# Peptides against a protein of PDB entry 8BZL, part 246

Target 1, 228 residues: chain A of PDB entry 8BZL
Amino acid sequence: SYDRAITVFSPDGHLFQVEYAQEAVKKGSTAVGVRGRDIVVLGVEKKSVAKLQDERTVRKICALDDNVCMAFAGLTADARIVINRARVECQSHRLTVEDPVTVEYITRYIASLKQRYTQSNGRRPFGISALIVGFDFDGTPRLYQTDPSGTYHAWKANAIGRGAKSVREFLEKNYTDEAIETDDLTIKLVIKALLEVVQSGGKNIELAVMRRDQSLKILNPEEIEKYV
Target 2, 242 residues: chain B of PDB entry 8BZL
Amino acid sequence: SRRYDSRTTIFSPEGRLYQVEYAMEAIGHAGTCLGILANDGVLLAAERRNIHKLLDEVFFSEKIYKLNEDMACSVAGITSDANVLTNELRLIAQRYLLQYQEPIPCEQLVTALCDIKQAYTQFGGKRPFGVSLLYIGWDKHYGFQLYQSDPSGNYGGWKATCIGNNSAAAVSMLKQDYKEGEMTLKSALALAIKVLNKTMDVSKLSAEKVEIATLTRENGKTVIRVLKQKEVEQLIKKHEEE

## One batch from the design tools (peptide; made by RFdiffusion4, then SolubleMPNN)

Design b1_p23_7_s3 (from b1_p23_7, 9 letters changed)
Fold by OpenDDE base, seed 1:
Parts: sequence; C-alpha cells; structure tokens
Structure b1_p23_7_s3 (fold): chain B 228 residues (1-228), chain C 242 residues (1-242), chain A 23 residues (1-23)
Amino acid sequence: as target 1 above (228 residues)
Amino acid sequence: as target 2 above (242 residues)
Amino acid sequence: MIVEGEDLSEEEAQPTASIELLT
C-alpha cells in the first residue's frame, strides 16, 4: 500500500515513489558525461528520430547558461520543467550576483527542486536524472549528476539511462589521465563509451562539447565520424 | 498493474505513469487528425464523426480551432478537456500579445500548454488531460510549423503526423509518401485525402466527414481558412480518379 | 458548441502513435 502513496516512507524506510522514478530514468535513452582537462563532453543516444520528426525538437542536450549545459534521462516533459527553472535561476543569478552560476550551484538548485518534489504532498518525484557539465568562472571543468531523489555528486565521468551500467563499466576501465590528455581523446572516450550501447555507430550519437571560455558546440554527424 | 490505476500522479514500480498511458489510449479512440507541413503552407485534416442533420451549416469547425491570427490546432480526445485546453491556448496567446506587442512564437505557445499538461501529471488531485493536439502555425523565427503534443506534456515538431484513431497506420503512410523538400500545399492536401481515405473506417470518403484547414502566407499575413465542402469534394474526386 | 462526444467507448481503437514519454 505504501508504494501507491504520494512520496512517503515505507515501514522499511524506502521512498518507493523515488525508487520508481529511478526506474523511469533507466528506461530513458543513455547519456554520458566526461570531464577532461580543459573540456567537458556530453554524449547522448539518438533514438531513431521518426523520419517525419523535426530534429530541432528532439534535442536531449540543452544549455542552461553560456557556461553550463545539461543532458537528461527519463521523462522528457519533466525535464523541460527542470530546464526552464534552471535557466531562470541562471539568469537571476547573473542579475543579482553579477556573475554566472557555478556548475555546483546550479546543480544544487536542481537537486533542491527535485528534493522538494519528493517531500511535497500532492506531488510526485521528477522522473529524470541529469548530467550537468560546464565551467566555473575560474575555468575549472565540472561534471555533476543528479537523480530523482535530489541527490547530486561530482564525477570525472558518468552515465545515466538504459545503457548506463555498460557505459559506466567501460568508463571505469578506460578513464585514465592519458585517455583525457587532449580534447580529442576526451571526445573519443565519450564516443567509445556510447558505442558500447548504441547500435549503428556515430549516426545514432549526439555529442556536445564545451571548452574553456567557449560556448557549447553540438558536433555534426561528420565531425563525430572522424572520431570513430 | 491495476493498483496504480487509481492515483493520477504516481509512478508504477516499472516507472510508468499509467494514468497518462490510459489517457493516450483514450485518444486512440478519437477521430483521426492529420497534420502536414508543406513549403508554402501547413494543413490540418480531421475526421468529422458527429454529422447531425440539425447542425447548422455554419462553418463550425468541430475539431479545428483558430488560436490566434498565426496558429490553429486540431484535437483528438475528450471534447470537454479539448475545450479547456483550446481556451487556455487562446488566453496564453493573448496575454503574450498584450505583454510583448507581438504574436507568441509557435513553439512557445505549444510549450506553455505542455507545461500545463505536465503539471496535471505531477500534481496530486488532478488527472491528465485526455487530449492530444496538432498545432499548425507560422512565425518569423521558423516559418511554417507543425507540432504534436500528448497528455504527458511531451511535444515534438513534425513534417507530417497523425493523432487519434488509426494514427499508427496513418503515420506509416505519411512516411512512405511524404517527400521532404518537395511538398507543396497542393500535394499535402492530396496526401491528406489519400491517408484519410485509407485510415477512416468508411466505405467511401465523403466531404461531410472531413474537415480541412490550411494556413498560408499572403502579402505578409497569415491566412487560416477552413476548406468549403465543395473544395473537399473536389479533392476527394481527384483522388478517386487517380 | 459542446459537440456531444459520442461515447466512443466500444471500438478497440489501436493505440495512437504516441510521442515517447521518455527520452
């Protein structure tokens, strides 16, 4: 009976609605994030865009601000709400503090938002995990993950979604200082990691890179194929 | 599975929102709506199911709603829910116009409604809207546009799509016959008739059972028009001759 | 005009090609 309640503790101390929201995330398309030395890279599995679908509306990587971008796994509609709130906060921070948000700050904001939806009566958890990457004002590259519970951690590399286990196992084996020595090697690492779960090679990968003091760049398919 | 059917805003153990899925299933029983994007316009075609002889021949669109001067939508699902959502779309569009002194961009109107739909899936004491919408529009940013939204608050842009009864079969036919970059509004109208003729469970397609609206640009203005019955009859006749 | 929606309850309508709920 507790599994049906709006997010309440079971007798065993479980928040079943949060756990079930995590199951929704596991059904989402795979996303991977890697922190390099002077680069952050996000890669996502492109689901076969229906031939008649506008690719513009199927973006799984979004900018939150000039220095921060996010990929997500789980419910797309839920993600839109989180993205919009985060974008407003980034702009508000620039107006009030006169500096861009740190990647940690915006991650904590998103995490707090998610946490509130786990504790508020009459609300369900967000069915999304997010990989949040960017640069702090000091030029430090950052990667964070957040889940439906509102928990967040900093990572060197991580993955979310349906293929996350396999991708993470690959990253655990292959993430070395040598593997991220250059921007190109870092990009190659992300592509190789996604290829563990993505069929048909680079055509089914969306890749975004952010370099120090540069805007988010989405790589085109031809650019991705150069790394395969 | 049935245990999660009663509460509108809970995940199943498998991470499913059953009330959203059931709302989408209900839409599958609704009359077919098609949208097709062309180079020179965009159209909606919808099945008319309620042909009552006493319906005044007034250009009453049963399923196609003008939202503003630059946008229209078609609905599949619960009529009462559709009325609420179409009114909300009109209000959002008007509020934007008043605030910014320009028409709301098409995608922004779609997203604003989708955020409302999403909220009805996440906040307790509400059920999902049992409605999918097709949106057609023009704006200065992207030109002619076609969008689809569902009860989850998810949406996407499309070149051609279908909602309601037999939508899967319709989408399959659209995928086969839609020629990217070569689609004229004239060819889109012919394609709409072709698809409706195959997807509607009728022995013969009649103009009384089909509603078609086109959105075009003339002299720097958006023109939304519902085709007259005679125009639809001509399209059907032309299709029967091919 | 409230078009009285016919109770379309009975026919086994094929599930609409739904936009994926998930990413």
Scores: peptide ipSAE 0.034, ipTM 0.613, DockQ to the pose 0.061
Fold by OpenDDE base, seed 3:
Structure b1_p23_7_s3 (fold): chain B 228 residues (1-228), chain C 242 residues (1-242), chain A 23 residues (1-23)
Amino acid sequence: as target 1 above (228 residues)
Amino acid sequence: as target 2 above (242 residues)
Amino acid sequence: MIVEGEDLSEEEAQPTASIELLT
């Protein structure tokens, strides 16, 4: 069967391994990204940390560089590989070009990496989608999404993972210029969007904020509760 | 489902990696390994199943491996795979020491191996490693640490956890009895014996069937000690008296 | 239809012995 071969076309033109990798992403915890005026916000569904688990080791939002961060849905181990390669590329770009990467550049790098894994006879696709946010050197906030196929697009707001459909429907209705007029409103929008699929309120949300000319800040639970 | 399980690790139509799941299933049949983090140390306790009287070398530890001066691990799963991975851990740790003139941070060593494990789930012509590991260590960044990793290349930090046979039941017992912030190494040892006594498929726990290692700090140095059989016997006896 | 999110209350901690493959 064509689906037993490493990412080949079916007779009907499907890349089954890519589609199946997308199904893996749909089983992942929900992540949300929103681009504000001078802010980018990532929110992720916290799975209930096991009573004996160290929360420090459960990271769903990570910095790629000082100006770029990423959330992901799907296979955690696959995500780690992508993150590590992206970090190396960000540093390499700084060394070779003497400027930080644009959010588009690093997204395209990640997308190209994913695409190559869909075309290699010795590799399966990455079982991850990513929301990549940050600021370009001109101070423009950016949000990109990439999927297992290696496609990528720019977004105003988007979601990935198991609750992504409901969250996107919420964002389509509620993402307005007024809803992102301030940083606080933008943060509230992300929280409200996640609350469509996350139970037990702010305790089950991880939120990261990157403001213009500032580093990534992960909000504490107490800081999140102020927006609820 | 059955069509995707026989070759290179590929996604099922449902987005599952059956070869990874089957590797995890294989680990469920391995001997029980426990890890417990205490305020003053960390321990590994492992079931010794291969008590062959004809084994010429008393393997001081069949399931617990010293990785460097600051870290040890225990393994559950395929022995040959475990040997490869434990050797790789030692090599990674030594390469880091040579490069940076300091010991590798615990989480970095765990992550480096987990990236290798992940690669064996993604590259064609490879199968997943049929091994889960518990790692104990100390570093200057986080102090005493306990990690678990699986065939997928996923890992996590833990206060207490279990891998191998009856691991779910063991974790349940650990959740009930583990007292956060109050765990001494002594209490952790007692808890390990309590859990092993209930989770091992043996009528009576014996010191011959249990390996225990402790990791402590003495005079600013890490000390990794495998308990002697007599020490384990004393722990078992104490548990039987309670 | 609000998919009744499983109330991941502290109690339904799936046996934590298995590391989740997925995020």
Scores: peptide ipSAE 0.035, ipTM 0.620, DockQ to the pose 0.134
Fold by OpenDDE base, seed 4:
Structure b1_p23_7_s3 (fold): chain B 228 residues (1-228), chain C 242 residues (1-242), chain A 23 residues (1-23)
Amino acid sequence: as target 1 above (228 residues)
Amino acid sequence: as target 2 above (242 residues)
Amino acid sequence: MIVEGEDLSEEEAQPTASIELLT
């Protein structure tokens, strides 16, 4: 009965709608994020897009601003709502504060948005986790994760979605200062981590990189294959 | 009975607010956090459950939050709710400082948040916050202070208390070992380790799993310090030798 | 295993003494 009630506590103190939203995330395509020294990298598992689908419409990595990008796992429609609101907030911040958002600021905004959807009985939680990466104005690379509850944390590396466990286990073993010493090594680390769960090599990986003082770059399949 | 427990802000026939009680149940599953008031300071000690190698070592405590220069808090319960409430505490404290050009009194900050918590129990379409807080602070009115607040919006001042997992057992131990008027910060730290060692479901207490913050006064200024892992290790070792 | 920040411990916590809602 309580599992059908939106945003109510169960007798045992659980928010089942939040937990079920987390289960929706676990069914999503795998995404990984890694913070390097002067680079942030997002990688996502490409689901087999039906041959007739416009690939342009299936973006799993989205820019929120010039200095911030996001990957997500879970409900694509929910992600669109979050992304749009985050983009509006980034622009509003630029207009009102005259500076770009920090990665923490926009993460906190997204987290607060998610949390509010867990506290109103008229709303369900967002069925998404997000990896948010970017650079602060001081050039510091950042990686944050948010979940359906509205919790957020800073990470060196993390993964979300179906293969997240295996990818995280790989990252826990292989994330070292030496492994992120260069941009290329950092990119290679992300690709290797995704290859733990993605079949058929670089063709099924979407990879985005953001370097200090540079815009988001989505790597083409040929660029990815150089790291495989 | 069961018809009312599914409604967020309604009394049962027995006059109970089941959603508030269920929010308190959620807090019972959270990591243990305790507070101890001493003559020369106040401390928070909290269980760290989530130690992950890939977490960015944010200089800030996982469970202990600085609110302003004179106050800190710890949280037990839903992390996302805790983040919202701790942010609100900071905003309240800042607005007060801007308005009155002096720091907010400790109890007034606690009360302001408790009014918000209470409102989430009374207004339809909202659930209670699944969070209890311990507050430590200093002000010119009452000196060192320790408060606890719950999802109902109730609060109280304490000499020593505990929230989260095994809190009842911890409170019982605190009642037995707390010496009123004789509690130094040093003795409070030792007591905190003793209680955590018994209340945490771990075979051996490790410094990695414990976060401790102290609030003291030095040269007429409040000092909030998170103990280093080595300091916590030394406290644990000392306890194991007694 | 990087545990997702699960807000709730999996372990059956003993019923914490309800803070008296009624003072």
Scores: peptide ipSAE 0.028, ipTM 0.507, DockQ to the pose 0.045

Design b1_p23_7_s3 (from b1_p23_7, 9 letters changed)
Fold by OpenDDE base, seed 5:
Structure b1_p23_7_s3 (fold): chain B 228 residues (1-228), chain C 242 residues (1-242), chain A 23 residues (1-23)
Amino acid sequence: as target 1 above (228 residues)
Amino acid sequence: as target 2 above (242 residues)
Amino acid sequence: MIVEGEDLSEEEAQPTASIELLT
């Protein structure tokens, strides 16, 4: 009987397993993404690392390729599967097309993967949303979001996870051309946005920045505190 | 409610995976396993529950498994599931060694198994593995390491942790007594005995009920050693004298 | 316009006894 766990339409046209996967995302730690002029910034709510846990093993921001990184909200184990698939695709694209993926391309790949898990017999949806940021080959900064359904959209700024509503409301009010005029202002905007939902200031924030033609940089707590 | 807990690993309306939670509950009833990272080594200590007089005295470590020359694990949960997972760990490690002519990094082995565990939470016709593992290892990248994984396919690195029966109490004790940066293997062994003595549902800790393995580096090689019963007795005795 | 993503309910992830299932 269990072999037939299928995401099926309800009589009223709902895909309940997708909606419930979205509920799992809402329980996840908050992540925020902001596209600046020549920078993309990801911030994630750092759950208090348990005493005696190795902080190294608690990463919520990961590189997919040299030009693309993502943050996620929801099931960590599900995210690992998506990340691994995306990394393989990024490498495959480099081998076959001889260029890095566009941020849109890899987002679409991830979205398609998620969507297939909403239609495939004997599979449940992925319990994750992702913010995917990076630079296209032309140097254009990009931010995309994906959800458990396999939908995706391009954003100037967005948030996912438990505090996403409050963070989005903040970003809607404060995302202006002036607020992203410099890299530092863009970073500050992300930190301020996360501080709407994160207690105890910069110590509970993981922050990553990718500048044009630069590798992903994870900021240390001391660097984050300079923007607070 | 019952519709979502009875089906193999679907989301509840609240976004919960009840079959994974129930697998974790099953692990809570298993014998206690501890892992402690020291500066000069790493150890596993596990409760031995099945002391049958008719078990052939082949002191097979009931709960501690050597995975390769550089890694061992302990298991809490369903024994049959544990056997499958420990076999998979060995196969993954062997395949890596054959392919790359070097030992698999510790975290990579843990991750590979965790991806299997995750798959059993996502694919229909599969139930989660009712097993948590503690992994001890050494590699050239991070030195001595301790990991924990659960039925969800999640994992983490630890300085000290516990799985199985009374794990929460054990973790609390470890948090109190673990001295970061000052933990020797000798002190870790003493701490393991102290914690097991308080967390095992036994009136008195005995060496027959405890398995301990240490992983050290000697002359540039990893040495995995299961302590002899007499050595465990000495550790227990020393704890009783303090 | 940040499209109002549907109000996904803020249920606190109950800490599972071992490792958190969720990020």
Scores: peptide ipSAE 0.032, ipTM 0.613, DockQ to the pose 0.346; fails the geometry check

Design b1_p23_7_s4 (from b1_p23_7, 10 letters changed)
Fold by OpenDDE base, seed 2:
Structure b1_p23_7_s4 (fold): chain B 228 residues (1-228), chain C 242 residues (1-242), chain A 23 residues (1-23)
Amino acid sequence: as target 1 above (228 residues)
Amino acid sequence: as target 2 above (242 residues)
Amino acid sequence: SIVEGEDLSEEEAQPDASIELLE
């Protein structure tokens, strides 16, 4: 009987499997997102790529569409499933509506997917939180966060994963209109925020930038070091 | 604790998937499999544990499987699970070839199986596959490639790696001796023998206990070859002379 | 697919290679 209902309410109203999935997220590498004026920036803590590992296969930031990208914290294999579903939806939307998805739309899609996995018999929650950033067709930069429960909110800046508390505390203090006045300042803010929890400097940061009407750009280590 | 051990793969209070971890532990008891990427090819080397005199040496590969003309894999873990997954890999590769009239890119085949593996960690009434795989291949996009996947559905590309028994020690040795950019298939074969000799719990490495496959490019075609016992004996002998 | 029989397998859009995730 209990094998069917994976996620059930406790007597005190807790969804333990969702809470425990959130603990899996807290073990994940730190990710940070910041919305600037005309830029969105994602940064992720690179766990030291194991010697002999191909760095190409160790990506924590991915495009969902030309105007949307995502970083995640938690279970990488779970994230891949969510990413694939989101990409299909982005393409389907372009084909059916003839416009790209809004960042809110695709976030809501991902959140709904996650929520269904918290309520469906025989399914465990996704062990991931995501930061979803991009531009709406009107050129408005957006940042959303979603968690294992399927909740989502819009943010100016946020962080997920192991160092998220410290990074958020930093962002709460340092996110000002002046701190995001330029693209470079916005990038610098993300790097500084990650450096609160990343010991080995810019070499252990993955950084992605999306500007208005531009594709996702992954910064190389040399580009990152210029901001350190 | 017991509730997490006996049921569908669920999160522990600490956010761990114990069924996946236990599947990985089961793989740790399997025979060693190595993969090494070279400039001129890629290889798999695997410990053979089931030696029977009536096994046909020509066709018997316990742990190394050809997937298509451009890819092979080795397996560590539950044999029945391995058979299911290797068959699925072949089917995926064949369907892709039929649909697109070109071979499936190596990483796409790996990811397709990894999504299946992940599903078995998420859906009720399923258990994780008790199998890790090493994949070797060639495609027009990245050339020679080596991948590793685990029961969680995670994967990664590697220059050299190991799964199964004593894998941590083997990886340490590979990290020490692997020379990036300078690795020939010949040197990779020698390295494979060196690592297996140290990681296999045997007093003396014998060719009967080792399977080796190489993947090379000849005249614009991929060639997957399982080394003959005599060839493996020569590699072992060379290692003993050094 | 081993998982095809479960209602959750929407048509396997080809999982993009990890590098294609950035393209």
Scores: peptide ipSAE 0.000, ipTM 0.576, DockQ to the pose 0.027
Fold by OpenDDE base, seed 1:
Structure b1_p23_7_s4 (fold): chain B 228 residues (1-228), chain C 242 residues (1-242), chain A 23 residues (1-23)
Amino acid sequence: as target 1 above (228 residues)
Amino acid sequence: as target 2 above (242 residues)
Amino acid sequence: SIVEGEDLSEEEAQPDASIELLE
């Protein structure tokens, strides 16, 4: 009965709707984030596009602002709501504070939004985890993760979604200062990490790169193959 | 009974608020946090459970939060709920400072948050916060202070207390070993390590799994300090030698 | 108010204590 209710505590202290939202995330396509020295990289598993589906319409990496981008795992419709609110907040911050958001600030905003949906009547948790990457105004690269509960942490590298366990295990072994010494090495690290769970190589990977003082760049399949 | 468990926080026929009790149960599974009041300071000690190598080593205490220059808190329970409440504490403290041009008294900050917690137990369509807090502070009215608050919005001042996993056992140990009027911060730190070593579900206490903060007064200013890992290691080593 | 999310202080949010979701 608790599993079908609004987010309430079970007798054993569980918030089943939050846990089930996390299960929805675990069913999502894998996403990986890595913070380099002067680069942040997001990689996402491409789902098999249905025949006649426009591949360009299935973007799993979205810009929140010029200095911040997000990948997600879980419910795409839920992600759109979060992304739209985050974009509005980024613009509002630029207008009110006269500076772009820090990556931490926008992460905290998203986390607070998610938390409120776990405590308000007539609302269910968001069925998404997110990797949020970008640069602060001082040029510091940042990587954050959020989950359906509204928690967030800063990471050097992390993964979310179906293959997240295997990818994290790879990153724990291979993330070193040497492995991120250059932008190219950092990109290679993300690709290698995704290849632990993605079948058929670079064709099924979406990669986005943000370098210091540069806009978000989505790599083409041919550019990805150069790193494989 | 089950019909009351899944609804908004309402009284059972027995007069129990099951959602509050279940929130307290959730806190019982959280990592242990303890607070000890001494004559010359206050401390918080908390279990650190999440040690991931890929975490960005921002030396943030996982469970201990600075609220203002004179107060800190530790949290046990749901992290996202804790973040919301700790942010609210900071906002309340800041608004008071702006309005009155002096720091908020410790008990007033605790009470203000407890009113919010209570509201989430009484208003329809809200669930209780799954968080208990320990507060340490200093003010000109009462000096060094330790408070505990729970999901119901109840709070109390304490000389020593514990929340989270094995809190009942920890409180029992604190009652046995706490000497009223004779507690120094040094003895309080030793007591904290002793209690954590027995209450944490670990074979051996390590400095990586323990966060300790102290609040003291130096030259008429409050000093909130998180102990370095090496200092915690020395405390653990000293305890192992006794 | 906590619910309205208006007053997010710009202060660096200390990292969330992990939701120990009870495994």
Scores: peptide ipSAE 0.006, ipTM 0.494, DockQ to the pose 0.064; fails the geometry check
Fold by OpenDDE base, seed 4:
Structure b1_p23_7_s4 (fold): chain B 228 residues (1-228), chain C 242 residues (1-242), chain A 23 residues (1-23)
Amino acid sequence: as target 1 above (228 residues)
Amino acid sequence: as target 2 above (242 residues)
Amino acid sequence: SIVEGEDLSEEEAQPDASIELLE
């Protein structure tokens, strides 16, 4: 009975709706994020988009602001709500504070939003985890991860969704200062990490890079294949 | 009984708030947090359960949060709930400072958060926060202080206490070994290591799995310091030699 | 109990808990 109750503790102190939302995330496509020295990279597994689907509608990597982007795993509809609210907050912050958000600030906002949906009996948790990357105004690259509970942490590298375990195991072995010494090496690390779970090379990977003082760049398949 | 436990903010026929009790159960599964008050300072010691290699170097303690210049807290329970509450504590402290041009007294900060916690147990459509906190602080009114708060919104001052996993056993050990009036920060640190070594579900206590913060007064200023891993290792080594 | 703190609750006016209920 407790598993069907929205935002109710079980007798053993569990929030089953949050745990089940985490299971929804594990069913999502793999996303990986890596923080380099002067670059942040997001990679996502391309699910087979039906040939008739507009690829523009299946974007798993979204800009939140000029200095922040997000990848997600889990429910795409839930992600859209979070992304839209985060974008509004980024714009509001620019208007009120006259500076862009820090990556931590917007992560905390998203995390707080998620947490609120775990505390109201009229709301279910968001079925998404997110990797949030970007640059602070001082040029520091940041990577954060959020889950359905509203928890967030800063990472050097992380993965979410299907295959996240294998990707993390790869990153734990291969993430070194030498492996991120250059932008190209950092990109290569992300691609290699995704190839642990993605069948067929660069065609099934979406890759986005943000360099210091540069806008988000989505790499085309040909650019990705150069790193494979 | 089962009909009442599914409702967030109602009493059972026995007068129990099951959602609060279940929130407390969630805290019982969290990593151990310990607080000890000494004559010359106060400390928090917390278990680090998950050390992830890919975690960014958290300059700040994973489980110990600076609230203001004179206060810190540790948390046991749901991390997301803890993040919300620790942020609220900072906001309350900041608003007070802006309004009164002096730091918020320790107990007033604790009480303000406890009122929020209590409200989440009373108002419909809300669940309790699955978080207990230990607060350490200094103020001009009471000097060094240690508080504990729970999901119900109850709080109390303590000389030594523990929350999270094996907290009851830890409290029992603290009751046995705590020397009232004779507790130095040095002895408190030794006691913290002793208690954590017995209460943590680890074969061997390591400095990587323990976080310790101390709050002291130096030259009329509060100093909140997280111990370096080497310092914690030295404390553990000293305990192993006794 | 040796570890029970003194009830520091002197009657200082509890500031109005402006519970911003996070809607």
Scores: peptide ipSAE 0.000, ipTM 0.486, DockQ to the pose 0.019

Design b1_p23_7_s4 (from b1_p23_7, 10 letters changed)
Fold by OpenDDE base, seed 3:
Structure b1_p23_7_s4 (fold): chain B 228 residues (1-228), chain C 242 residues (1-242), chain A 23 residues (1-23)
Amino acid sequence: as target 1 above (228 residues)
Amino acid sequence: as target 2 above (242 residues)
Amino acid sequence: SIVEGEDLSEEEAQPDASIELLE
């Protein structure tokens, strides 16, 4: 019976709709984020674009602002709603506070949005987890994750989606100060992490890089193959 | 499974949105609609199922809707839901034109409707729209475009695609015969007829059962034209001779 | 930014697992 109510506690204290939204995330394409010294890197598993599909319309990494970008796993349409809300908030913050958002601020905003959707009887949870990366105004690189519950944490590296467990296990073993000593090494770490779960090598990876004081750069396939 | 069917679109224990999946299943029973992008234009071809002799011939198109001067769509699914969504598309396009004094970019119109569709999958007291759409358009940013959207609020750009009945078979045929970079509107029309002839549950394809619209650029203007029955008959005849 | 609609019809809804390295 509790399954029919929008996000209510079970007798045992579970929020089934949140847990089920987390299962939706676990069906999504793998995304990975790594914080380097002066770089943040997002990588996502490209599903094989259908032969007749325009690859341009398939983006799992998006800018929220000039200093913040996001990858997600789970329901693409849900992600679009979150992205749009976050972009509006980033612009609103610039107008009201006269500074860009911190990565933590926008993560907290997204997390609060998600949490509110878990507490409204008229809404289901968002079926997405997100990796949010960027730079604070002081030049500090940041990585955050948020899940369908609206929880969020800061990370050195993390992964979301179907391959996340394997990618995490790889990152736990291979994320060292030496492995992120340079921008190129950090990029290589992300690619290697994704290759644990992505078939057919660099062609099935989307990679985005944000360096200190630089805009988000999406690498082309030829640029990715240089790191493989 | 069955316990999740009756109310607001909620997640199953497996993380599935059954109401969205059921809406997509309902679309599978709708008449076939296909879209093909060419170098010199884009087309929609749609199956007419309701050939009622008493339908006032005044309906230029049952399944193909002009959205603005630069865009059209075709619909597969629940007709009432389709009417609501096509009206919303027109309103969104018109509001944008009034606000910005330029036509809405094709992808922005598609996205705006997809956000509405998504909302109907997330908000309480609402059901998903039982409708998939194909969009054809031209804008100054990307030129000729073809998009598909589903009940979930997902969308994608396509070179060729199909929705509705036998869509999987149609997409397979399109993948085999679509020649990237070499597709003319003429060849796209021929391909559309070829695919419809194989995917429509009819013994013989007739012009009465097919609607075709083309979107082209002439003298720096978008031209959306619904083919006359005689033009469709000629395309069918040509296909039968090959 | 075009968000790819994962076609729910694509059988390969590969499960998304997220890994965060906590700071």
Scores: peptide ipSAE 0.000, ipTM 0.583, DockQ to the pose 0.092; fails the geometry check

